# Peptides against a protein of PDB entry 3T6J: the designs that were tried, part 211

Target 1, 375 residues: chain A of PDB entry 3T6J
Amino acid sequence: PIVESYIGFIESYRDPFGSRGEFEGFVAVVNKAMSAKFERLVASAEQLLKELPWPPTFEKDKFLTPDFTSLDVLTFAGSGIPAGINIPNYDDLRQTEGFKNVSLGNVLAVAYATQREKLTFLEEDDKDLYILWKGPSFDVQVGLHELLGHGSGKLFVQDEKGAFNFDQETVINPETGEQIQSWYRSGETWDSKFSTIASSYEECRAESVGLYLCLHPQVLEIFGFEGADAEDVIYVNWLNMVRAGLLALEFYTPEAFNWRQAHMQARFVILRVLLEAGEGLVTITPTTGSDGRPDARVRLDRSKIRSVGKPALERFLRRLQVLKSTGDVAGGRALYEGYATVTDAPPECFLTLRDTVLLRKESRKLIVQPNTRLE
Target 2, 372 residues: chain A of PDB entry 3T6J as posed
Amino acid sequence: PIVESYIGFIESYRDPFGSRGEFEGFVAVVNKAMSAKFERLVASAEQLLKELPWPPTFEKDKFLTPDFTSLDVLTFAGSGIPAGINIPNYDDLRQTEGFKNVSLGNVLAVAYREKLTFLEEDDKDLYILWKGPSFDVQVGLHALLGHGSGKLFVQDEKGAFNFDQETVINPETGEQIQSWYRSGETWDSKFSTIASSYEECRAESVGLYLCLHPQVLEIFGFEGADAEDVIYVNWLNMVRAGLLALEFYTPEAFNWRQAHMQARFVILRVLLEAGEGLVTITPTTGSDGRPDARVRLDRSKIRSVGKPALERFLRRLQVLKSTGDVAGGRALYEGYATVTDAPPECFLTLRDTVLLRKESRKLIVQPNTRLE

## One batch from the design tools (peptide; made by RFdiffusion4, then SolubleMPNN)

Design b2_p21_6_s3 (from b2_p21_6, 11 letters changed)
Fold by OpenDDE base, seed 3:
Structure b2_p21_6_s3 (fold): chain B 375 residues (1-375), chain A 21 residues (1-21)
Amino acid sequence: as target 1 above (375 residues)
Amino acid sequence: VIVPGGKEVVDDASPIPYVAH
C-alpha cells in the first residue's frame, strides 16, 4: 500500500532487560523512488548473505524474501523516531515467518542537515566530502543494517520436543573448532538470554554487517554508485561510524557505568574494534578549538579500510554471530562488555575525550512532523 | 531499528526527539 502504518508494543529499548516493548505507532507514505533501490537490495539479499563472515550453518536455512520500503513519516507516536526498522523483533519469527524492513527517509534527511561550521571532530579536508556523501552513505548503511544485519544469522534452537534445528554431529563452531555446546532452549529468546546487552549487541552486529558489506561492489552498484563515488561512499560510511563512536561518549554515564542509548553504545564498540586493529586505520587526536577549548579530530585512513579495517571487523562480526547463534551469554557478555568499557586509559583516554564531546555537544534537534496535501 | 545518532533520554530507541502533529 502507498500508506503504511503499524501500532503496538514494538521496541524494547526502554526496558533495561530488553524484553518489554514500548507502545508506539506510525503513519507514513511510501517513497517510490527510494523504495526501488531497496527492492534491488532485496533481490540480491540471498547472495549477499553468503558474503557474511560465518559458515552457512550459522545462517538461516531458508531465505525468506522480505518487504523493504522507504517511508516518509507523517506521524509517529513513541519516545523517538528511528531511521530504519526491521520487524518483528523476535529472531525465531524472523527465521520461520520472515520480516519487513522500512527506511524512514525523511528522518534521515533531517539528520543530514548539518552545517559545515557545526560539524565536529572531523578533519577540515574531510568535511566537504562528509557533507556530500553522508546522506547517500547512510542510505546504504540503513539498508544493509536492516535487511542483512537484523535479517541475518541463525539461532540454534532445541524445540519443546527436544529436536534441534541444526545437526549436532556435523556443525562446528568456527571459533572453538568444536561441536556446538550451547543453544536456545524452548522458551528462551535472544532478549531473555542476553538481557541487558541484547539490544546494543544486536545493533552492533547489524551496524558491523553494514560496514562490512558496504565494501562489496554489488551493494554500491545497487545504490547507484560506481568508481570514485563508490569509494567515497565507503569512506564516508566508515568515517561516519568512527565519528559516531566518539560522539557516543555523550551517552555514557561514568557514575553508573552504563550506557543510555543502545545504538551509540554499539557504535562505540565498533570504534574500539577498529582502534584495536591499529596500523593507523583510526586515529583520535585531542586538539584545541578556535575558541581555545578542548577539541578532537577523528582520522580514518582510507587506504587501510580494506587491508586493516575489513579483517578486524570480519573477525569481530563472526564472533558476535557465533556467540549469538549458540546462546553463549557468558562469552557474548565478556566480548561485548569488554569493548563497551569506558576508561581513561591511554592512548585514547576516553573519559577525558568524553569531556570534550560534552563540551562540543550540539543543540538537541527536534523533528517537526509534516503535513501531506493533495494537489 | 537504526538511528542516526544518540538521544539524551536514557534507554531511548531514537537519538532525535520529535513533535507529532
Scores: peptide ipSAE 0.018, ipTM 0.597, DockQ to the pose 0.070
Fold by OpenDDE base, seed 5:
Structure b2_p21_6_s3 (fold): chain B 375 residues (1-375), chain A 21 residues (1-21)
Amino acid sequence: as target 1 above (375 residues)
Amino acid sequence: VIVPGGKEVVDDASPIPYVAH
């Protein structure tokens, strides 16, 4: 078997400033069969990057073919186990040297095993479809999130010699219509500039890339889905995201006005973006459970994903990228914190919904690491 | 042989790409 491992200070999700890595490590074995889909995705990556909603000037100048493998994790040491990883966690290195992607296949498999009776906040008519396509949609989302999410976009940089990695005279900011007015200076990084929002902001960008690109038939074909199956995978992927945005409220602490999990904050932001799009795309309805206590239902109108959802996400995702590329911390913070704000304002009443989410919360999950055996 | 998939004590939805349990 092909063994892969890493160890060190890697992920910064637990650092309030998004800079200091948590010491973690894993040992895993390559799953060759599952890696094949991701290899096909890599083969199409250069073309798919062109489908992202920003000008080529905001994308990496040169495509560097990454490695993407599916891994079965034997051991993982850390505060949490990811479903996917993109390393290194330095945008400058990703831009100049490339990156590696991994999907933690057996971690994903655990996530697939949702029982219908335990599935909260969905309409009854969606539950069976959700259960059926949750796994496949997760594979699509993780692949896109890691490879084309974290693996996309350019940072505008002025190096220590004063040279720019972009043409200041010709590159136009698509949001303002003006020349580029801000960039990263020598010694400045994504994490150092965006600090407290850096991790969550980047996760939000990556998740948004996943949702946006999963709408492309080519992506779904790579994963083996066509026709009605492809549409169902799309629907479930988007439905999962809006549901996750509601579930995210568990990780918000009202008393401290802070988020405790970067990915969940990101998903809440996406939910807010899609709610803002309006037109009945997403609806959250408070209900009463069979136990007589508060409950809720999330509804996504499938017919409005492309007509309402895609344009809203496109605009939002482009703004995220432009603000990231230009190092516009003030603009980026204003945008992101605006969507990440949790209040009890109608119609959503998110703080009240949070109480419902907490009420419906299940016991803490334990992931038991696999054993090996001779057969 | 590595047993594919993990064992979970509670069968519910897990967040991706980071499992926050």
Scores: peptide ipSAE 0.026, ipTM 0.572, DockQ to the pose 0.256; fails the geometry check
Fold by OpenDDE base, seed 4:
Structure b2_p21_6_s3 (fold): chain B 375 residues (1-375), chain A 21 residues (1-21)
Amino acid sequence: as target 1 above (375 residues)
Amino acid sequence: VIVPGGKEVVDDASPIPYVAH
């Protein structure tokens, strides 16, 4: 088998300021069969990047074809195991030198395991569909998240010599209609500039890209889904995200006004965006469980994903990218922290819902070193 | 073939970045 590994100070999720990497490493083998769908996604990446809701001037100047492989991890040394990875984590390097994507296939396989009787917060009518398509939809989401999420967008930079990597006279901010008024100076990075929100913000952008692009028929086709199956995969992917946004409340500490998990914070933000879209797209309803204790149900109107959800996500995602590209920390923080705020304000009453989430807390899966065998 | 292993963990406080939903 083809063996891949990486090691070093890579992910900064554990740094409150998003700058210092945690030392981690893995050893994995390439899953050739599973990698095939990701290679097809790579083959379409240049075109799919154009479908993202920002001008080409906010995208990388030159498309650099990345590697994308599915890896079966033999060992992962770190504080947490991801489902996917996009490296390097330096945006400037991503746009000038390229990047590599991996899906941790056997990690995803573990994540797919869901028992119907333990599945919380979904309507009964959605449970079987969710169980059926959670895995496939998650493959789609991870692929898009890594390749077209983390792998997309441009930082506007003025180098040490004063040269810009964009035309100041012609590039227009799509949100303001004005010329670009801010950028990254020499020595400034995404993480250094956006600091405490950088990791979660970027994850939110990547997750949003996944949701947005999974609506594209070509994406579903790449993953082998057509017709009703494609629609079900889309529905379950979106449903999973809004459910995750509710589940995210577990990782919020009200006393400290702090999020303990960047991805979960990101998913909560997305939930808030989709709730704000209104029109019955997403509904969270407090209920009473069979045990007589508080419960909740998340409802997603599949018929409104394209008509209501997509436009809302489009606007939000464009704003995320524009603020990121221009290094507008004030605007970015205002936007992101606004959606990341957890209060008990009606109608959602998120702090009350958090109590329900904690009450209904599911056990997490611990990943154990896998075995290898010859067949 | 690689066979992944996993089990349920109660009260695990360590964040799992992407798979934790």
Scores: peptide ipSAE 0.025, ipTM 0.586, DockQ to the pose 0.234
Fold by OpenDDE base, seed 1:
Structure b2_p21_6_s3 (fold): chain B 375 residues (1-375), chain A 21 residues (1-21)
Amino acid sequence: as target 1 above (375 residues)
Amino acid sequence: VIVPGGKEVVDDASPIPYVAH
């Protein structure tokens, strides 16, 4: 088997300022079959980058072909096992030197195994579909998230000599219609500048890229989905995201007004964006469970994903990227923290929903004692 | 083939970062 590993101070999610890495390491074996799908995605990456909702001037000047593999983890040392990884975690290096992507396939596989009777917050009619397509949809999402999410976008920089990596006279901010007014100075990084919101903001951008691009027929084709199956994968991917946004409330601490998990915060933000889109796209309905205690249902209108969801996500995703590119911390923080705010305001009453989420809290799955066998 | 073993636990440890359970 092909063995891959990494070790070091990798992820900064546990740093409140998003800068200091946690010591992490893994040993894994390449899943060749799934890796082949990701290789096809890599082959299409340059084209798919053009489908992202920002001008080419906000994209990398030169496409650097990354490596992308699906890995089955034998051992993982850290506070948590990711589903996907994009390294290095430095935007400057990603832009100049390139990057590597991995999907931790067996981590996903463990997480996929949800019993129907334990599946919370979904309509009964969606449960079977969700169970069937959760895995495949996640493969799509992880691939897009890592490769085209984390692997996309340009930071506008003024170097130590005063030179810009963009044409100040011709590059226009698509949100304002004006010339670029802000950028990163020498020594400034994404993490250093956006600090407390950097990790979650970037995860939100990457997740949004996944949802947005999963609508592209070429993406589904790469993963082997066509026709009704492709539509079901799309639906379940979006459904999973809005459900995740509700589940995310577990990781909010009202007393401290903070989030304890960057990805979950990101998913909540996306839920808020899609709720704001309105038109019946997403509905969260408080209910009463069979036990007589509070419950909830999330409904996503499949027919409105493209007509309502996509445009909303497009606008949001473009704003995320533009604010990131221009180093507009004030604008970025205002946007992101606005959507990340958890209140009990109607109609959603998220703090009340949080109580429901906690009440219905599911057990987490951990990978324990992975084994190998010959087939 | 690597066969992952899954154990369900209820704790306040960090979730699997990418996957909403």
Scores: peptide ipSAE 0.025, ipTM 0.608, DockQ to the pose 0.249; fails the geometry check

Design b2_p21_6_s4 (from b2_p21_6, 11 letters changed)
Fold by OpenDDE base, seed 2:
Structure b2_p21_6_s4 (fold): chain B 375 residues (1-375), chain A 21 residues (1-21)
Amino acid sequence: as target 1 above (375 residues)
Amino acid sequence: AIVPGGRVVENLADPIPTVSH
């Protein structure tokens, strides 16, 4: 078997300022079959990057072909095991030196092991479909999230010599219609500028890229899905995201007005974006469970994903990227924290829904390692 | 990195089987 490992101060999710890495590491073996799908995705990455909703001037000047593999984790040491990884966690290095992507395949498999009777917040008609396609859809999502999410976009930089990595005279901000007015100075990084929102903001961007690009037939084909299967994978991917946005409320602390998990905050933001799109795309309905206690149902209208969801996500995703590229912390914070705010305002009443989420909370799973066999 | 359901670990789940290829 091909063995991969990493170790060091890598992820900064536990740092409130997004700067200090947690010491972590893993040992894993390559899943060749799934890795082949990711290799095909890499082969298409340069073309797929052009499908993202920002001008080429906001994308990397040159695509640097990354590695992408699916791994079965033997051992992981850290505060939490991810489903996917994109390294290094420095945007400047990603755009100048390249990056590597990893999907932790067996982690995904465990994350999806939910019994039908315990599956919360879905309509009965969606449960079987969700169970069937959650795994495959998440493989697609992780691949897009890491490769084309974290691996996309350009930071506008003025280097120590005063030179710009963009043409100040010709590059136009698509949101303002004006020339670029802000950028990263020498020594400034994504994390240093955006600080407390940097991690969650970037995860939100990457998740949004996944949802947006999973609509592309070429992406589904790469993963072996065509026709009705492809449409079901798309539907379940989007359904999983909106459900995750509701589940995310578990990780919000009202008393402190803060989020305890960056990815969950990101998923809540996406839920808010899709709810704002309206037109019946997403509906969250409070209900009463069979036990007489509060419950809820999430509904996603499949027929409105492309017509309503995609345009809403496109606009939002473009805003995220433009604000990131230009180092506009004020604008970025205003946008992101606006969507990340949790109140009890109608119609959603998110604080009330949070109580429901907590009431229906499933036991958190501990991943037990290792369980290794030879085949 | 993408995390499937967060980083909080409380209860034992089924062990993750790993396959050597």
Scores: peptide ipSAE 0.019, ipTM 0.444, DockQ to the pose 0.094
Fold by OpenDDE base, seed 3:
Structure b2_p21_6_s4 (fold): chain B 375 residues (1-375), chain A 21 residues (1-21)
Amino acid sequence: as target 1 above (375 residues)
Amino acid sequence: AIVPGGRVVENLADPIPTVSH
């Protein structure tokens, strides 16, 4: 087998300022079959990047072909195991030197082992479909999230010599209609500027890219889905995201007005965006469980994903990217924290829903020693 | 990085699947 590994101070999710890396490491084996799918995605990446909802001037000047490998993890040392990785975690280096993508395939497989009876917050009619397509849809989402999410977008930079990596006279901010008025100066990074929201904001952008691009027929074809299967994969991917947005409330601490998990905060933000779109796209309905205690159901109208969901996500995603590119911390914080705010305002009553989420929370899973065999 | 289920997975409740050579 082909063995992959890395070790070092890599992820900064545990740093409230998004700057200090946690020491982590893994040893994994390449899954050749799944890696082949990701290689097809890489082959289409340059074209798919053009489908993202921002001007080419806000995208990387030169496409650098990354590595993308599906890995089956043998061991992972750290505070948690991700489903996918995009490294390095420096946007400037991603632009100039390239990056590597990894999907931790067997981590995904474990996440799919949800029993139907334990699957919360879904309509009964969606449960079987969700179980069937959660895995495949997650493969699509991870691939897009890493490769075209984290791997996309340009930071506008003025270097130490005063030179800009963009034409100040011709590049227009699509949100304002004006010339670019802010950028990253020498020594400034994404994390240093956006600080407390940097990690979650970037995850939100990457997740949004996944949802947005999974609607593209070529993406589904790359992963081997056609016709009704492709539509089901799309539906389940979006359904999973809105469900995750509800589940995210577990990781909000009302007393401290803070989030404890960057990805879950990101997913809550996306849920808020899609709820704001209205028109019956997403509905969260409080219910009573079979135990007589509070429950809830998330409904996603699949027929409105393209007509209502996509445009809403497009506008939001564009705004995320523009604010990121221009280093507009004030605008970025206002946007992101606005959607990340959790109140008990109707109709959603998110603080009340949080109580329901906590009530339905699964017990902490115990670590089981992995048993990996080579065949 | 993307995290399964939207959370950091500290513990694996199920065995890791076998890996082909």
Scores: peptide ipSAE 0.022, ipTM 0.442, DockQ to the pose 0.093; fails the geometry check
Fold by OpenDDE base, seed 1:
Structure b2_p21_6_s4 (fold): chain B 375 residues (1-375), chain A 21 residues (1-21)
Amino acid sequence: as target 1 above (375 residues)
Amino acid sequence: AIVPGGRVVENLADPIPTVSH
């Protein structure tokens, strides 16, 4: 088998300021079949980048072809095992030198193995579909998230000599209709500038890219989905995201008004965006479980994903990117923290829902001595 | 990176579930 590994101070999720990496390492074997799908995605990446909802002026000037490999992890040393990785974690290097993507395929498979009877917060009619397509939909999401999420967008920079990497006279902010008013100065990075929200904000952007682009027929075709299957993959991907947004409440600490997991915070933000879109796209209904205790159901209207969900996500995603590109921390923080705020305000009553989520919390799943087998 | 939900910020860590067969 083809073996891959990495080691070092890589992910900064455990740093409240998003600057210091945690020591991490893995050894994995290449999943050739899934890697082939990601290779096709890479081959389409330059085209798919144009489908993102921001002007080319906010995208990288030059496309750098990355590697993308699906891996079955044999060992992972760190505080947690990711489903996907995009490295390096330095935007400047990603833009100038390129990047590598990996999907930890077996981690995804294990993480989402849920017994039907234990699957929380879904309507009964969705459970079988969710179980069937959760894995495949997540493969799509991870691919898009890493390659076209983390791998997209331009930072506007003024270098140490005062030169700009964009034309100040011609580049227009699509949100304001005005010229660019802010940028990164020499020595400023995404993480240093956005600090406490940087990691979660970026994950939110990447997740949003996944949801947005998974609607593209070419993406689904790359992953081998057509017709009804493609639509089911889309539905389950979006359903998984809105469910994840509810599950995310576990990682919110009301007493400290903070989030303990960047990705979960991001997923909650997306849930809030899609709830705000209204029109019956997403509904969270408190219920009573068979045990007589509080429960909840998340419903996603499949028929409104494209008509209601996509436009809402498009606008939100564009705003995320524009604020990121321009280094507008004030605007970015206002936007992101606004959606990340957890209150008990109706109609959602998220703090009450959090109690329900905690009540229904599943035991932590541990990966112990993972291996891969030929079938 | 995408984390299924097992990686926690600060000094908290949640294990990620293994592959179900």
Scores: peptide ipSAE 0.018, ipTM 0.456, DockQ to the pose 0.075; fails the geometry check
Fold by OpenDDE base, seed 4:
Structure b2_p21_6_s4 (fold): chain B 375 residues (1-375), chain A 21 residues (1-21)
Amino acid sequence: as target 1 above (375 residues)
Amino acid sequence: AIVPGGRVVENLADPIPTVSH
């Protein structure tokens, strides 16, 4: 088999300031069949990047074709096992040197296992569909998240010699209509500048890219879905995200006003964006479970994903990118922390919902005894 | 063909979920 591995101080999710990497390492074997699927996505990446809701001037100057490989992990040493990886984590290197994408195929396969009777917070009518399409929708989301999420966007930089990597006279901020007024100076990085929100903000951007681009017919075709199946995959992908946003409340600590998990915070932010869109797109309804205790239901109106959800996500995602590109920490923090705020204000009453989420908490799935065999 | 394998163990004490990076 083809063996891949990496080791080092890579992911900074456990650093409150988003700067110090945790020592991580894995050994994996290449899944050729699944890798071929992601290669089709890579082949379309340059075109799909143009579908993102920011001007080309806010995208990388040169498309660098990345590797995208599905890996079956034999050993993963770290505090958390990802579903996918995009490396390096330095945006400047991503835009100048390129990047590599990985899907951890066997990790995803394990994560797909869901028992209907234990599936929380979904309408009964959605449960079977969710179970059927959760796996496939995750493949789509992970692929987009890594390749076109983390793999997209440009940082505006002034180097040590005073040269800009963008034309100051012609590049226009699409949010303000004005010339670019801020950028990264020499020595400044995404993580160093955005610090406490950097990891979660970037995950939010990547997840948003996944939701946004999964609506593109070509994406679903690449993954082998057409017609009603494609629509179901889209629906379940969005449904999973809004459900995840509710589940995210488990990882909020009210007493400290902080989040303990960057990805879950990101998913909550997306939920807030989609709730703000209104028009009945997303509804969270407190209920009473069969045990007489608090429960909740998340409803997503599939007919409003394109008409209501997509425009809302488009605007939000563009703002995320513009603020990231320009190094506007104040604006970025205001935007992101605004959506990441958890209160008990009506109509959502998120702190009350958090109690329900905790009451209905499921155990974390841990992968143990990974192996491979010849058949 | 290489067939991946593994199993799931529940752990309520671990606050760090399996996530996408």
Scores: peptide ipSAE 0.031, ipTM 0.575, DockQ to the pose 0.312; fails the geometry check

